# Ledger of designs, part 41: peptides against a protein of PDB entry 5KEZ

Target 1, 320 residues: chain A of PDB entry 5KEZ
Amino acid sequence: NVAIYNPFRPWWERYQPVSYKLCTRSGNEDEFRNMVTRCNNVGVRIYVDAVINHMCGNAVSAGTSSTCGSYFNPGSRDFPAVPYSGWDFNDGKCKTGSGDIENYNDATQVRDCRLTGLLDLALEKDYVRSKIAEYMNHLIDIGVAGFRLDASKHMWPGDIKAILDKLHNLNSNWFPAGSKPFIYQEVIDLGGEPIKSSDYFGNGRVTEFKYGAKLGTVIRKWNGEKMSYLKNWGEGWGFVPSDRALVFVDNHDNQRGHGAGGASILTFWDARLYKMAVGFMLAHPYGFTRVMSSYRWPRQFQNGNDVNDWVGPPNNNGVI

## One batch from the design tools (peptide; made by RFdiffusion4, then SolubleMPNN)

Design b1_p11_7_s3 (from b1_p11_7, 6 letters changed)
Fold by OpenDDE base, seed 1:
Structure b1_p11_7_s3 (fold): chain B 320 residues (1-320), chain A 11 residues (1-11)
Amino acid sequence: as target 1 above (320 residues)
Amino acid sequence: GSYSNPSYFLT
């Protein structure tokens, strides 16, 4: 991915890929293989956060400032390490003046325009689908069990399906023959917009962002909400079907006040309430549960916003 | 809204 130095190596640089090489501040491919093997050998499965909607930001300077040293040029859409060129992006399809998503009530913009400047891949092209599938199949070969598909809301469900249809069965060294990768898709659907979580049910599970948002209000006792109202928690609250839901109290985005949920989201910063929410989630039989493991950073609020929300996880590998 | 609002870009 892109190496960002201002601010210094933020968490979000990991979501700006310039290649599909497995070399980042988290480690190299050999180290990753070793980790996956050791985990699989004790029954711990690995699911990869796959960033396949886009490459890096349009405004990032060209050069070799990347974690694996690969050259890239956002201005010319040149990513030779893949390789991608200008023909592999949706620049010609997006009709907004900025080239970015400007109206989330327009599903075409949401899927064909750039997410906050991130270069949007043309996933309708078989070439692009194949390059992504090769990346994911490489991970499957290493022994991963499945994937979180980042920014799925911004990809056409049919394009995702086309990629998934190219995936191999899981590695038979650890999984039964014929096993398929576990897929869950990040889709923010709190209602009121044209893109729905149900659009993606055919590809796998989806994130249910209503879960953390509503649970937060209940635990915080906002608006007269009571724990007793959770009796029909799940589908009874208008959430997606349990067998399609991946649920969580918080994620890395809304932990920082971004994404969906607002101030209702409970995090480790509110330790007691957070433990209550996580405990409830694990005890209640709804959805596939995900527990967050995060870190503290030096928060500094200015005008209600943490100016240090960019701070990445502790890292000893500052050379790459 | 229910849109994605990541901080993936230097503002």
Scores: peptide ipSAE 0.110, ipTM 0.854, DockQ to the pose 0.123
Fold by OpenDDE base, seed 2:
Structure b1_p11_7_s3 (fold): chain B 320 residues (1-320), chain A 11 residues (1-11)
Amino acid sequence: as target 1 above (320 residues)
Amino acid sequence: GSYSNPSYFLT
């Protein structure tokens, strides 16, 4: 991914890829392979956060300022380490003046235009699908158990399916022969927009963002909500079917006051309430549960926004 | 819902 130095190595640089090489601030490919092996050997499975909707930001300076040293040029859509060129992006397909998503009520914009300036890959092309599949298959062959698909809302479900259909079975050194990778898709659907979580059920599980938002409201006792109302928690509250749901109290986005869920989202900053919410989630039989492991950072609010929301995990001069 | 005030891109 791109290496950003202003601000100094923010967490979000990881979501701006310039290649599919497995060398980042967390380590190189050999170190990753070693970690996967050690984890698998003690029954801990690895699921990779796969960023496949886009490459880096349109305005990032060209050069070799990347975690693996790969050259890239956003202006010319040149990513030779893949390789991608101008033919592999949706620049000509997006019809907005800016090239960015401008209206989230337009499903075509949401999927064909750039998410906050991030260069949008043309996932309709078999070439692009194959390059992504090769990346994911390399990880599968290393021994990962599955994937979180980042920004799935911004990809056509059929394009995702086409990629998934190219995937190998899991590594038989640790998984039964014929095992398929576990897939869950990040789709933000709180209602009111045209793209629905149900559009993606055919590809695997989806993130249920209503879960954390509604649970936060109940635990905070907002609007007269009571814990007793949680008796029919799950489908009874209008959430997706349990066998399609990946549930969580918070994630890295809404923990920082953006993304989805609003002020109701509980985080470790409110430790007592957060423990109650996480405990309830783990005890109640709905969905596949995900627990957040995060860190404190020096928050600094200006005009209601944390100007330090970019701060990444504890590191040693940029090395994690 | 959509992303509100995302930090994915530095302008």
Scores: peptide ipSAE 0.108, ipTM 0.856, DockQ to the pose 0.105
Fold by OpenDDE base, seed 5:
Structure b1_p11_7_s3 (fold): chain B 320 residues (1-320), chain A 11 residues (1-11)
Amino acid sequence: as target 1 above (320 residues)
Amino acid sequence: GSYSNPSYFLT
């Protein structure tokens, strides 16, 4: 991915890929392979956060300032390490003036335009699908158990399906022959927008962002909400079917006040309430549960916004 | 409002 130095190595640089090389601040491919093997051998499975909707930001300077030193040129849409070129992006498909998503009530914009400037891949193209599938298949062959598909809301479900149809069975050294990768898709659906979580049920599980938002409201006792109201928690609260849901109290985005949930989201900053929420989530039989592991950072609020929300995990001068 | 997660900020 792109190496960003201002601010200094923010967490979100990880979501700006310039290649599909397994070569980042987390380590190289050999180290990753070793980790996957060791984890599988003790029954711990690995699920990769796959960034396949886009490449890096359109405004990033061309060059070799990336975690593996690969050359890239956002201006010309040149990513030779893949390779991608200008033919592999949705620039001509997006009809907004900025090239970015401007109206989330327009599903076409949401899927064909750039998410906050991130170069949007033309996932309708078989070539692009194949390059992504090759990346994911390499990971499957290494021994990963499945994937979180980042920014799935911004991809057409059919394009995702086309990619998934190209995937190998899981590595038979650790998984039963014929096993398929576990897929869960990041889709923010709190209602009121045209893109729905149900659009993606055919591809695998989806994130249920209503879960953390509503649970936070209840535990905070906002709007007269009571814990006793949770007796029909899950589908009874209008959430997606349990077998399609991946649930969580918080994630790295809404932990920072970004995206879905707003102030209702409980985090480790509210330790007691957070433990209550996580405990309830683990005890209640709804959805596939995900527990957050995070870190403290020097929050500085200015006009209600944390100016340090970019801060990544603890590191030594950029080295994790 | 709109619900999405920003993954890019101008430097």
Scores: peptide ipSAE 0.115, ipTM 0.861, DockQ to the pose 0.108
Fold by OpenDDE base, seed 4:
Formats: C-alpha cells, sequence, structure tokens
Structure b1_p11_7_s3 (fold): chain B 320 residues (1-320), chain A 11 residues (1-11)
C-alpha cells in the first residue's frame, strides 16, 4: 500500500493499495506465512481484510513511496505491480462531476464512483476479477481461513460473487478437504439508503452496523431505552438474520466517530459501558461475534472531530 | 447509512 508520511504512517494507508504484494508495515510475505502457519497449528484462524474495491487515492503522488517499494501512478491509473491501467477503473462509468460519490441515495454512484477519492476498480471486468482472485487465492493457499471484504457496499454483489467463484478451497493441511473460505462483507446499512445488506447475503455474512449503534443507545440509556428491551435482541430488532450477521460493538471507523453509528457507539474510552456491551454481545447467541482490540492515541477534538484520528497502532518508527 | 467523513482521502 501507499506509504504516507504526512501525517506519519496513518492507519488508513493500509486501505490504499498499490499492489497485492504481501509487504506491509506488519512484515513481509515470509513472515506472514510463518504467522499463519503458527496460528493454524494451535487452532487460531486468520481472516484477511481484503481491499478489493479500489486502489489508492487519486491525489497521491506518483512514485515508489509504498510499503513494498512498487511504483504506482494514480494520475495515469498505472499500477504495474498488479498490473492495472486506465482500462481497469470506473472513471468513464462514474457520471458525477467530481468522480467521487456525491449521493449515497444513488446506488450506481455508490458502486461506480470513487469512495472519497479512492480509485475505483472496474470489477465488471473479468481481468480485474481474476487479478483479485489471484491475490485472494495466494492467501488461501498460504492458509488463511477467509476474508473481510472491505467496502463491499461499493461493489456490485454480482461482481463480488464472480470473484468468490474463482476462489480455491481452503488449504487441506489445516482444513477439511473442500472447505470454503469464510466470507464477511463490510456493508453499512442503517436504513434509508437504496443499498441493502440483503443484497449481499448470497456472498456470505455481512456486518450488522445496527447492532453496535442500537446496543450503545440501550446501554447508555438514551431515549428511554431499557435493557429489558433486549429480550428480542437480534432479528426482533430488525437486524439481518443471525446466520448472515457479523456483529461488533465498535470498529476502527466508528471508534473514531465516522463510518456508521454516531455518538451511540461504545468504545474502550468508556471502559465500563464498553465491557457491559462486549459482555452482552458474547453472551447473546445472535450473529457471529467480533471483538475489537484497539489502542489509545492522543485524541484532540476540534469542532467535534478528532484531528488525530489518523494515528495508527503502537509502532517502532512506522513498523508494527 | 453512508460512509461519512472517512480519513482515507487524506493526501
Amino acid sequence: as target 1 above (320 residues)
Amino acid sequence: GSYSNPSYFLT
């Protein structure tokens, strides 16, 4: 991915890929392979956060400032390490003046235009699908158990399916023969927009962002909410079916006050309430649970926004 | 809900 130095190595640089090489702030491919092996050997499975909707931001300077040193040129849509070119992006398909998503009530914009300037891949193309599948299959062959698909809301479900249909079975050294990758898709659906979580049920589980938002409201006792109202927690609250839900109290985005959920989202900053929420989540049978492991950073709020929300995890001069 | 005000587009 792009190496950003201003601010200094923010967490979100990971979501600006320039190649599918396994060289990041966390280590190289050999180190990753070693980690996956060691984890699998003790029954810990690895699920990769796969960024396949886009490449890096359109405004990033061309060059070799990347975690694996690969050259890239956002201006010309040139990512030779893949390789991608201008033919592999939705620049001509997006009809907005800016090239970015401007209206989230327009499903075509949401899926065909750039997410905050991130170069949007043309996932309708078999070439693009195949390059992504190759990346994911390499990870599967290493021994990962599945994937979180980043920004799934911004991809057509059929395009995702086409990629998933190209995936190998899991590595038989650790998984039963014929096992399929575990797939969960990041889809922000709090209602009121045309894209629905149910659009993606055919591909795997989806993130249920209503979960953390509503649970936060209840535990905070906002709007007269009571714990007793949680009696029918899950589908009874309008959430997706349990077998399609991945649930969580917070994630890296809404922990920082953006993404989805608003001020109701509980985080480790409110330790007591957070522990209550996490405890409830783990005790309740609804959905597949995900527990957040985060870190403290020097928050500085200006006009309600943390100007230091870019700060990444503890590191050694940029190396995690 | 929309993906509002992400930090991804910085630089």
Scores: peptide ipSAE 0.110, ipTM 0.856, DockQ to the pose 0.103

Design b1_p11_7_s4 (from b1_p11_7, 7 letters changed)
Fold by OpenDDE base, seed 3:
Structure b1_p11_7_s4 (fold): chain B 320 residues (1-320), chain A 11 residues (1-11)
Amino acid sequence: as target 1 above (320 residues)
Amino acid sequence: GSYSRPTYFRK
């Protein structure tokens, strides 16, 4: 991915890929393979956060400032390490003036235009699908158990399916023969927008952002809500079917006040309430649970916004 | 209201 130095190596640089090389702040491919092997050998499975909707931001300077030293040129849509070229992006398909998503009530914009400037891959193209599948299959062959598909709401469900249909079975060294990768899709759906979580049920589980948002409200006792109201927690609260839900109290985005949930989201900053929420989540049978492991950063609020929300995990001069 | 992910690059 892009190596960003201003601010200094933010967490979100990981979501700006310039190649599918397994070479990042966390280590190289050999180290990753070693980790996957060691984890699998003790029954811990690895699920990769797969960034396949886009490449890096359109405004990033061309060059070799990347975690694996690969050259890239956002301006010309040149990512030779893949390789991708201008033909592999949705620049011509997006009809907004900026090239970015301007109206989230327009499903076509949400899927065909750039997410906050991130170069949007033309996932309708078999070439692009195949390059992504090759990346994911390489990971599967290494021994990962599945994937979180980042920014899934920004991809057409059919394009996702086309990619998934190209995937190998899991590595039989650790998984039963014929096992398929576990897929969960990040879809932010709190209602009110045209793209629905149900659009993605056919591909795998989806993130249920209503879960953390509503649970936060209840635990915080906002609007007179009571714990007793959780008797029908899950589908009874309008959430997606349990067998399609990936649930969580917070994630890295809404932990920082961004995206779905707003101020209701409980985080480790409110340790006591957070433990209550996480404990409840783990005890309740609804959905597939995900527990957040985060870190403290020097929050600095200016005009209601944390100017340091970019801060990544503790590191040694950028190396984690 | 609409919601989106944060900006992942410096504008």
Scores: peptide ipSAE 0.112, ipTM 0.846, DockQ to the pose 0.107; fails the geometry check
Fold by OpenDDE base, seed 2:
Structure b1_p11_7_s4 (fold): chain B 320 residues (1-320), chain A 11 residues (1-11)
Amino acid sequence: as target 1 above (320 residues)
Amino acid sequence: GSYSRPTYFRK
């Protein structure tokens, strides 16, 4: 991915890829292989956060300022380490003046235009699908168990399906022969927009962002909500079917006030209520549960916004 | 320039 130095190595640089090389601030490919092997050998499975909707921002300076030193040129859509060129992006398909998503009520913009300037890959092309599948299959062959698909809301479900259909079975050194990768898709659907989480049920599980948002209001006792109202928690509250749901109290985005849920989201900053929420989630039989492991950072609020929401994990002069 | 990760909803 791109290496950003202003601010200094923010967490979100990880979501601006310039190649599919397993070479980042976390380590090189050999170190990753070693980690996957050691984890699998003790029954801990690895699920990769796969960024396949886009490459880096269109305004990032060209050069070799990346975690593995790969050259890239956003201006010419040149990513030779893949390789991608101008033919592999949706620049001509997006019809907005800016090239960015401007109206989230227009499903075609949401999927064909750039997400806040991030160069949007043409996932309709078999070449692009194959390059992504090659990346994911390399991970599968290393021994990962599945994937979180980042920004799935911004990809056509059929394009995702086409990629998934190219995937190998899991590595038989650790998984039963014929095992398929576990897939969950990040889709933010709180209602009010045309893209629905149910559009993606055919590809695997989806994130249920209503879960953390509603649970936060209940545990905070907002609007007269009571814990006793959680008796029919799950489908009874209008959530997606349990077998399609990936549930969580918070994630890295809404922990920083971004994304779905707003102020209702409970985080480790409010430890007592957060433990109540996580404990309830783990005890209640709805969905596939995900527990957050995060870190403290020096929050600095200006005009209601944390100007340090970019701060990444603890590191030693940029090395994690 | 640099891009932050997008915000889907206002807090």
Scores: peptide ipSAE 0.076, ipTM 0.828, DockQ to the pose 0.477
Fold by OpenDDE base, seed 1:
Structure b1_p11_7_s4 (fold): chain B 320 residues (1-320), chain A 11 residues (1-11)
Amino acid sequence: as target 1 above (320 residues)
Amino acid sequence: GSYSRPTYFRK
């Protein structure tokens, strides 16, 4: 991915790829392969956060400032390490003046335009689908069990399906023959917008962001809400079907006090209430549960916003 | 300038 130095190596640089090489501040491919093997051997399965909607920001300077040293040129849409060129992006398909998503009530903008400047891949092209499938199949062959598909609401469900149809069965060294990758898709659907979680049910599970948002309000006792109201928690609260839901109290985005859920989201900063929420989630039989493991950072609030929400996880490799 | 990972707000 792109190496960002201002601010200094933020967490979100990891979501600006310039290649599909397994070479980041988290380690190299050999180290990753070793981890996957060790985990599989003790029954711990690995699911990869796959960033396949886009490459890096359009305004990032061209060069070799990347975690694996690969050259890239956002201005010319040149990513030779893949390789991608200008033909592999949706620049001509997006019809907004800026080239970015300007109206989230326009589904075509949400899927065909750049997400805050991130170069939007033309997933309608078989070439692009194949390059992504090759990346994911390499991970499957290493021994991963499945994927979180980042920014899924910004991809057409049919394009996602076309990629998934190219995927191998899981590695038979650890999984039964014919096993399929576990897929869950990040779709932020709090209502009021045209793109719905149900659009993606055919591809796998979806993130249910209403879960953490609503649970937070209940446990915080906002608006007179009571724990007893959780008796019909799940579908009774308007959430997606249990067998399509991946549920969580918080994620890395809304843990930083903004995005889907806002101030209602419970985090480790509110330790007691957070433990209550996580305990309830694990006890109640709805959805596939995900527990967050995070870190502290030096929060500095200005006008209600943490100006240090960019701070990444502890890292001392200092090389790449 | 550099781009952060987007925060999902209705626009």
Scores: peptide ipSAE 0.071, ipTM 0.819, DockQ to the pose 0.606
Fold by OpenDDE base, seed 5:
Structure b1_p11_7_s4 (fold): chain B 320 residues (1-320), chain A 11 residues (1-11)
Amino acid sequence: as target 1 above (320 residues)
Amino acid sequence: GSYSRPTYFRK
């Protein structure tokens, strides 16, 4: 991914890929392979956060300022380490003036335009699908158990399926022969927009962001909500079917308080309420549960916004 | 220069 130094190595640089090389601040490919092996050998399975909707931001300077030193040129859509070129992006499909998503009520913009400047891959192209599948298959062959598909809302479900149809079975050294990768798709559907979580059921599980949002309101006792109302928690609250749901109290995005639930989201900053929410989630039989492990950072609110929401994990002068 | 990830469904 791109190496960002202003601000200094933010967490979100991870979501600006310039290649599919397994070479980041977390380590190189050999180290990753070693980690996956060691984890699998003790029954810990690895699920990769796969960023496949986009490459880096369109305004990032060209060069080799990346975690693996790969050259890239956002301006010309040149990512030779893949390789991608201008033909592999949706620039011509997006009809907005900025090239970015401007209206989330326009499904075509949501899927064909850039997500806050992130260069949008043309996933309709078999070439692009294949390059992504090759990346994911390499991980599968290493021994990962599945994937979180980042920004799935911004990909056409059929394009995702086309990629998934290219995937290998899991590594038989650790998984039963014929096992398929576990897929869960990040789809933010809190209602009111045309793209629905149900659009993605055919590809695997989906993130149920209503879960954390609604649970937060209940535990915070907002709007007269009561814990007793959680008796029919799950489908009874309008959530996706349990066998399609990946549920969580918070994630790295919404714990920063400005999206996918906003202020309702409970986080470690509210320790007592957060523990209640996590405990309830783990106890209640709905969906596949995910527990967040995060970190504290020096929050600095200006006009209601944390100007330090970019701060990444604890590090020593950029070294994690 | 650099872009952060988006905010979704602001209340």
Scores: peptide ipSAE 0.074, ipTM 0.820, DockQ to the pose 0.504

Design b1_p11_8_s1 (from b1_p11_8, 5 letters changed)
Fold by OpenDDE base, seed 3:
Structure b1_p11_8_s1 (fold): chain B 320 residues (1-320), chain A 11 residues (1-11)
Amino acid sequence: as target 1 above (320 residues)
Amino acid sequence: GSASDYRDTFP
């Protein structure tokens, strides 16, 4: 991915790929293989956050400032390490003036335009699908158990399906023969927008962002909410079917006050309430649970916004 | 409002 130095190595640089090489601030491919092997050998499975909707931001400077040293040129859509070129992006398909998503009530914009400037891949193209599948299959062959599909809301479900149909079975050294990768899709659906979580049920599980948002409200006792109201927690609260839901109290985005859930989201900053919420989540049978492991950062609020929400995990000069 | 965790995250 892109190596960002201003601000200094933010967490979100990981979501700006310039290649599918397994070489990042966390380590190289050999180290990754070693980790996956060691984890699998003790029954711990690895699920990869797969960033396949886009490449890096359109305004990032061209060059070799990347975690694996690969050259890239966002301006010309040149990612030779893949390789991708201008033919592999949705620039001509997006009809907004900026090239970015401008209206989230327009499903076509949400899928075909750039998410906050991130170069949007033309996932309708078999070439692009194949390159992504090759990346994911490489990971499967290493021994990962499945994937979080980042920014799934911004991909057409059919394109996702086409990629998934190209995937190998899991590595039989650790998984039963014929096992398929576990797939869950990040879809932010709190209602009010045309794209729905149910659009993605056919591909695997989806994130249920209503879960953390509503649970936070209840635990915080906002709006007269009571724990007793959780008796029909899950589908009874309008959430997606349990067998399609991946649930969580917070994620890396909304613990920073962005997007889905707003101020209701409970985080480690409110330790007692957070433990209550996580404990409840783990005890309740609804959905597939995910627990966040995060870190403290030096929050600096200016005009209600944390200007340091970019801060990544503890690191040694950018290396984790 | 629009539901996006990425909005305002990236510079």
Scores: peptide ipSAE 0.062, ipTM 0.802, DockQ to the pose 0.124
Fold by OpenDDE base, seed 4:
Structure b1_p11_8_s1 (fold): chain B 320 residues (1-320), chain A 11 residues (1-11)
Amino acid sequence: as target 1 above (320 residues)
Amino acid sequence: GSASDYRDTFP
């Protein structure tokens, strides 16, 4: 991914890929292989956050400022380490004036235009699908158990399916023969937009962002909500089917007030309420649970926004 | 309401 130095190595640089090389702030491919092996050997499985909707931001300077030194040129859509070129992006397909998503009520914009300037890959192309599948299959071969598909709302479900259909079975050294990768898709669906979580059920599980938002409201006792109302928690609250849901109290985005959930989202900053919410989540059978492990940073709020929301995890001069 | 997918995350 791109290496950003202003601000200094923010967490979000990870979501601006320039190659599919396993060479990042966390280590190189050999180190990753070693970790996966050690984890698998003790029954801990690895699920990779796969960024396959886009490459880096269109405004990032061309050069070799990347975690593995690969050259890239956003202006010309040149990512030779893949390789991708201008033919592999949706520049001509997006019809907005800016090239970015301008209206989330337009599903075609959401899927064909750039997410906050991130160069949008043409996932309709078999070439692009194959390059992504190759990346994911490499990870499967290493021994990962599955994937979180980042920004799935911004990809056509059929394109995702086409990629998933190219995936190998899991590594038989640790998984039963014929095992398929575990797939969960990040889709922000709080209602009111044309793209629905149900559009993606055929590909795997989907993040249920209503979960954290609603649970936060209940635990905070907002709007007269009571714990007794949780009697029919899950589908009874309008959430997706349990077998399609990945649930969580917070994630890295809404922990910072971004993405979905608003002020209702509970985080470690509110330790007591957060523990209550996480405890309830783990005790309740609805959905596949995900527990957030985060870190403190020096928050500085200006006009309701934390100007330091870019701060990444504890690191040694940028290396995690 | 509209979901602000990473709109405030990236500079």
Scores: peptide ipSAE 0.065, ipTM 0.797, DockQ to the pose 0.105
Fold by OpenDDE base, seed 1:
Structure b1_p11_8_s1 (fold): chain B 320 residues (1-320), chain A 11 residues (1-11)
Amino acid sequence: as target 1 above (320 residues)
Amino acid sequence: GSASDYRDTFP
């Protein structure tokens, strides 16, 4: 991914790829392979947060400022380490003045325009699909069990399906022959927009962002809500079917006040209430559960916003 | 809330 130095190596640089090489601030490919092997050998499975909707931001300077040292040029859409070129992006499809998504009530913009400046890949092209599939298949061969598909809301479900159809079975050294990768898709659907979580059910599970938002409100006792109202928690609250839901109390985005959920989201900063929420989630039989493991950072609020919400995870590998 | 996790993430 790109190396961002202002602010200094933020967490979100990891979501700006310039190649599909496995060398980042989290480690190199050998270290990753070693981890996956060790985990699989004791029954711990690994799923990868796969960023396949886009490459890096269009405003990032060209050069070799990347974790693997690969050259890239956002201005010319040149990513030779893949390789991608100007033919592999949706620049010609997006009809907005800025080239970015401007109206989330326009599904075409949401899927064909740039997400906050991130160069949008043309996933309708078989070439692009194949490059992504090769990346994911490499991970499958290493021994991962599945994937979180980042920014799935911004990809056409059919394009995702086309990629998934190219995937190999899981590594038979650890998984039964014929096993398929576990897939869940990040889709923010709080209602009121044309793109729905149900559009993606055919590809795998979907994130249910209503879960953390509503649970936070209840546990905080906002708006007179009571825990007794959780009797029909799940589908009874208008959530997606249990067998399609991946549920969580918080994620890395809304833990920082970003994305879906707003101020209702409970985090480790509110330890007691957070433990209550996580405990309830694990006890109640709805959806596939995900527990967050995060870190503290030096929060600094200005005008109600944490100006240090960019701070990345602790590491000791320098500035690679 | 935001329609995207990234809407208010990137500078």
Scores: peptide ipSAE 0.090, ipTM 0.814, DockQ to the pose 0.104
Fold by OpenDDE base, seed 5:
Structure b1_p11_8_s1 (fold): chain B 320 residues (1-320), chain A 11 residues (1-11)
Amino acid sequence: as target 1 above (320 residues)
Amino acid sequence: GSASDYRDTFP
């Protein structure tokens, strides 16, 4: 991914890829293989956060300022380490003036325009699908168990399916022969927008963002909500079917006080309430559960916004 | 309004 120095190595630089090489601040490919092997050998499975909707931001300077040193040029859409070129992006499809998503009530914009400036891959192209599948298959062959598909809301479900159809079976050294990768898709659906979580059920599980938002409201006792109201928690609250749901109290985005769920989201900053919420989630038989592991950062609120929400994990001058 | 975790993340 790109190396961002202003601000200094923010967490979100990880979501600006310039190649599919397994060399980032987390380590190199050999180290990753070693980790996957060691984890699998003790029954811990690895699921990769796969960033396949986009490459890096359109405004990032060209060069080799990346975690693996790969050259890239956002201006010309040149990513030779893949390789991608200008033919592999949706610039011509997006009809907004900025090239970015401007209206989330326009599903076409949401899927064909740039997410906050991130260069949007043309996933309709078999070439692009194949390059992504190659990346994911490499990970599968290493021994990962599945994937979180980042920004799935911004990809056409059919394009995702086309990629998934190219995937290998899981590595038989650790998984039964013929096993398929576990897929869960990040889709923010709190209602009120045209793109629905149900659009993606055919590809695998989906994130249920209503879960954390509603649970936060209940635990906080907002709007007269009571714990006893959770007796029909799950489908009874309008959530997706349990067998399609991946549930969580918070994620790295909404933990920062904005996005899906807003102020209702419980985090480790609210320790007592958070423990209650996580405990309830783990005890209640709805969805596939995900527990957040995070870190403290020096929050500074200005006009209700944390100006340091970019801060990534603890590091030593950029080295994790 | 519109629900997105990404809108105010990137500068």
Scores: peptide ipSAE 0.082, ipTM 0.807, DockQ to the pose 0.096

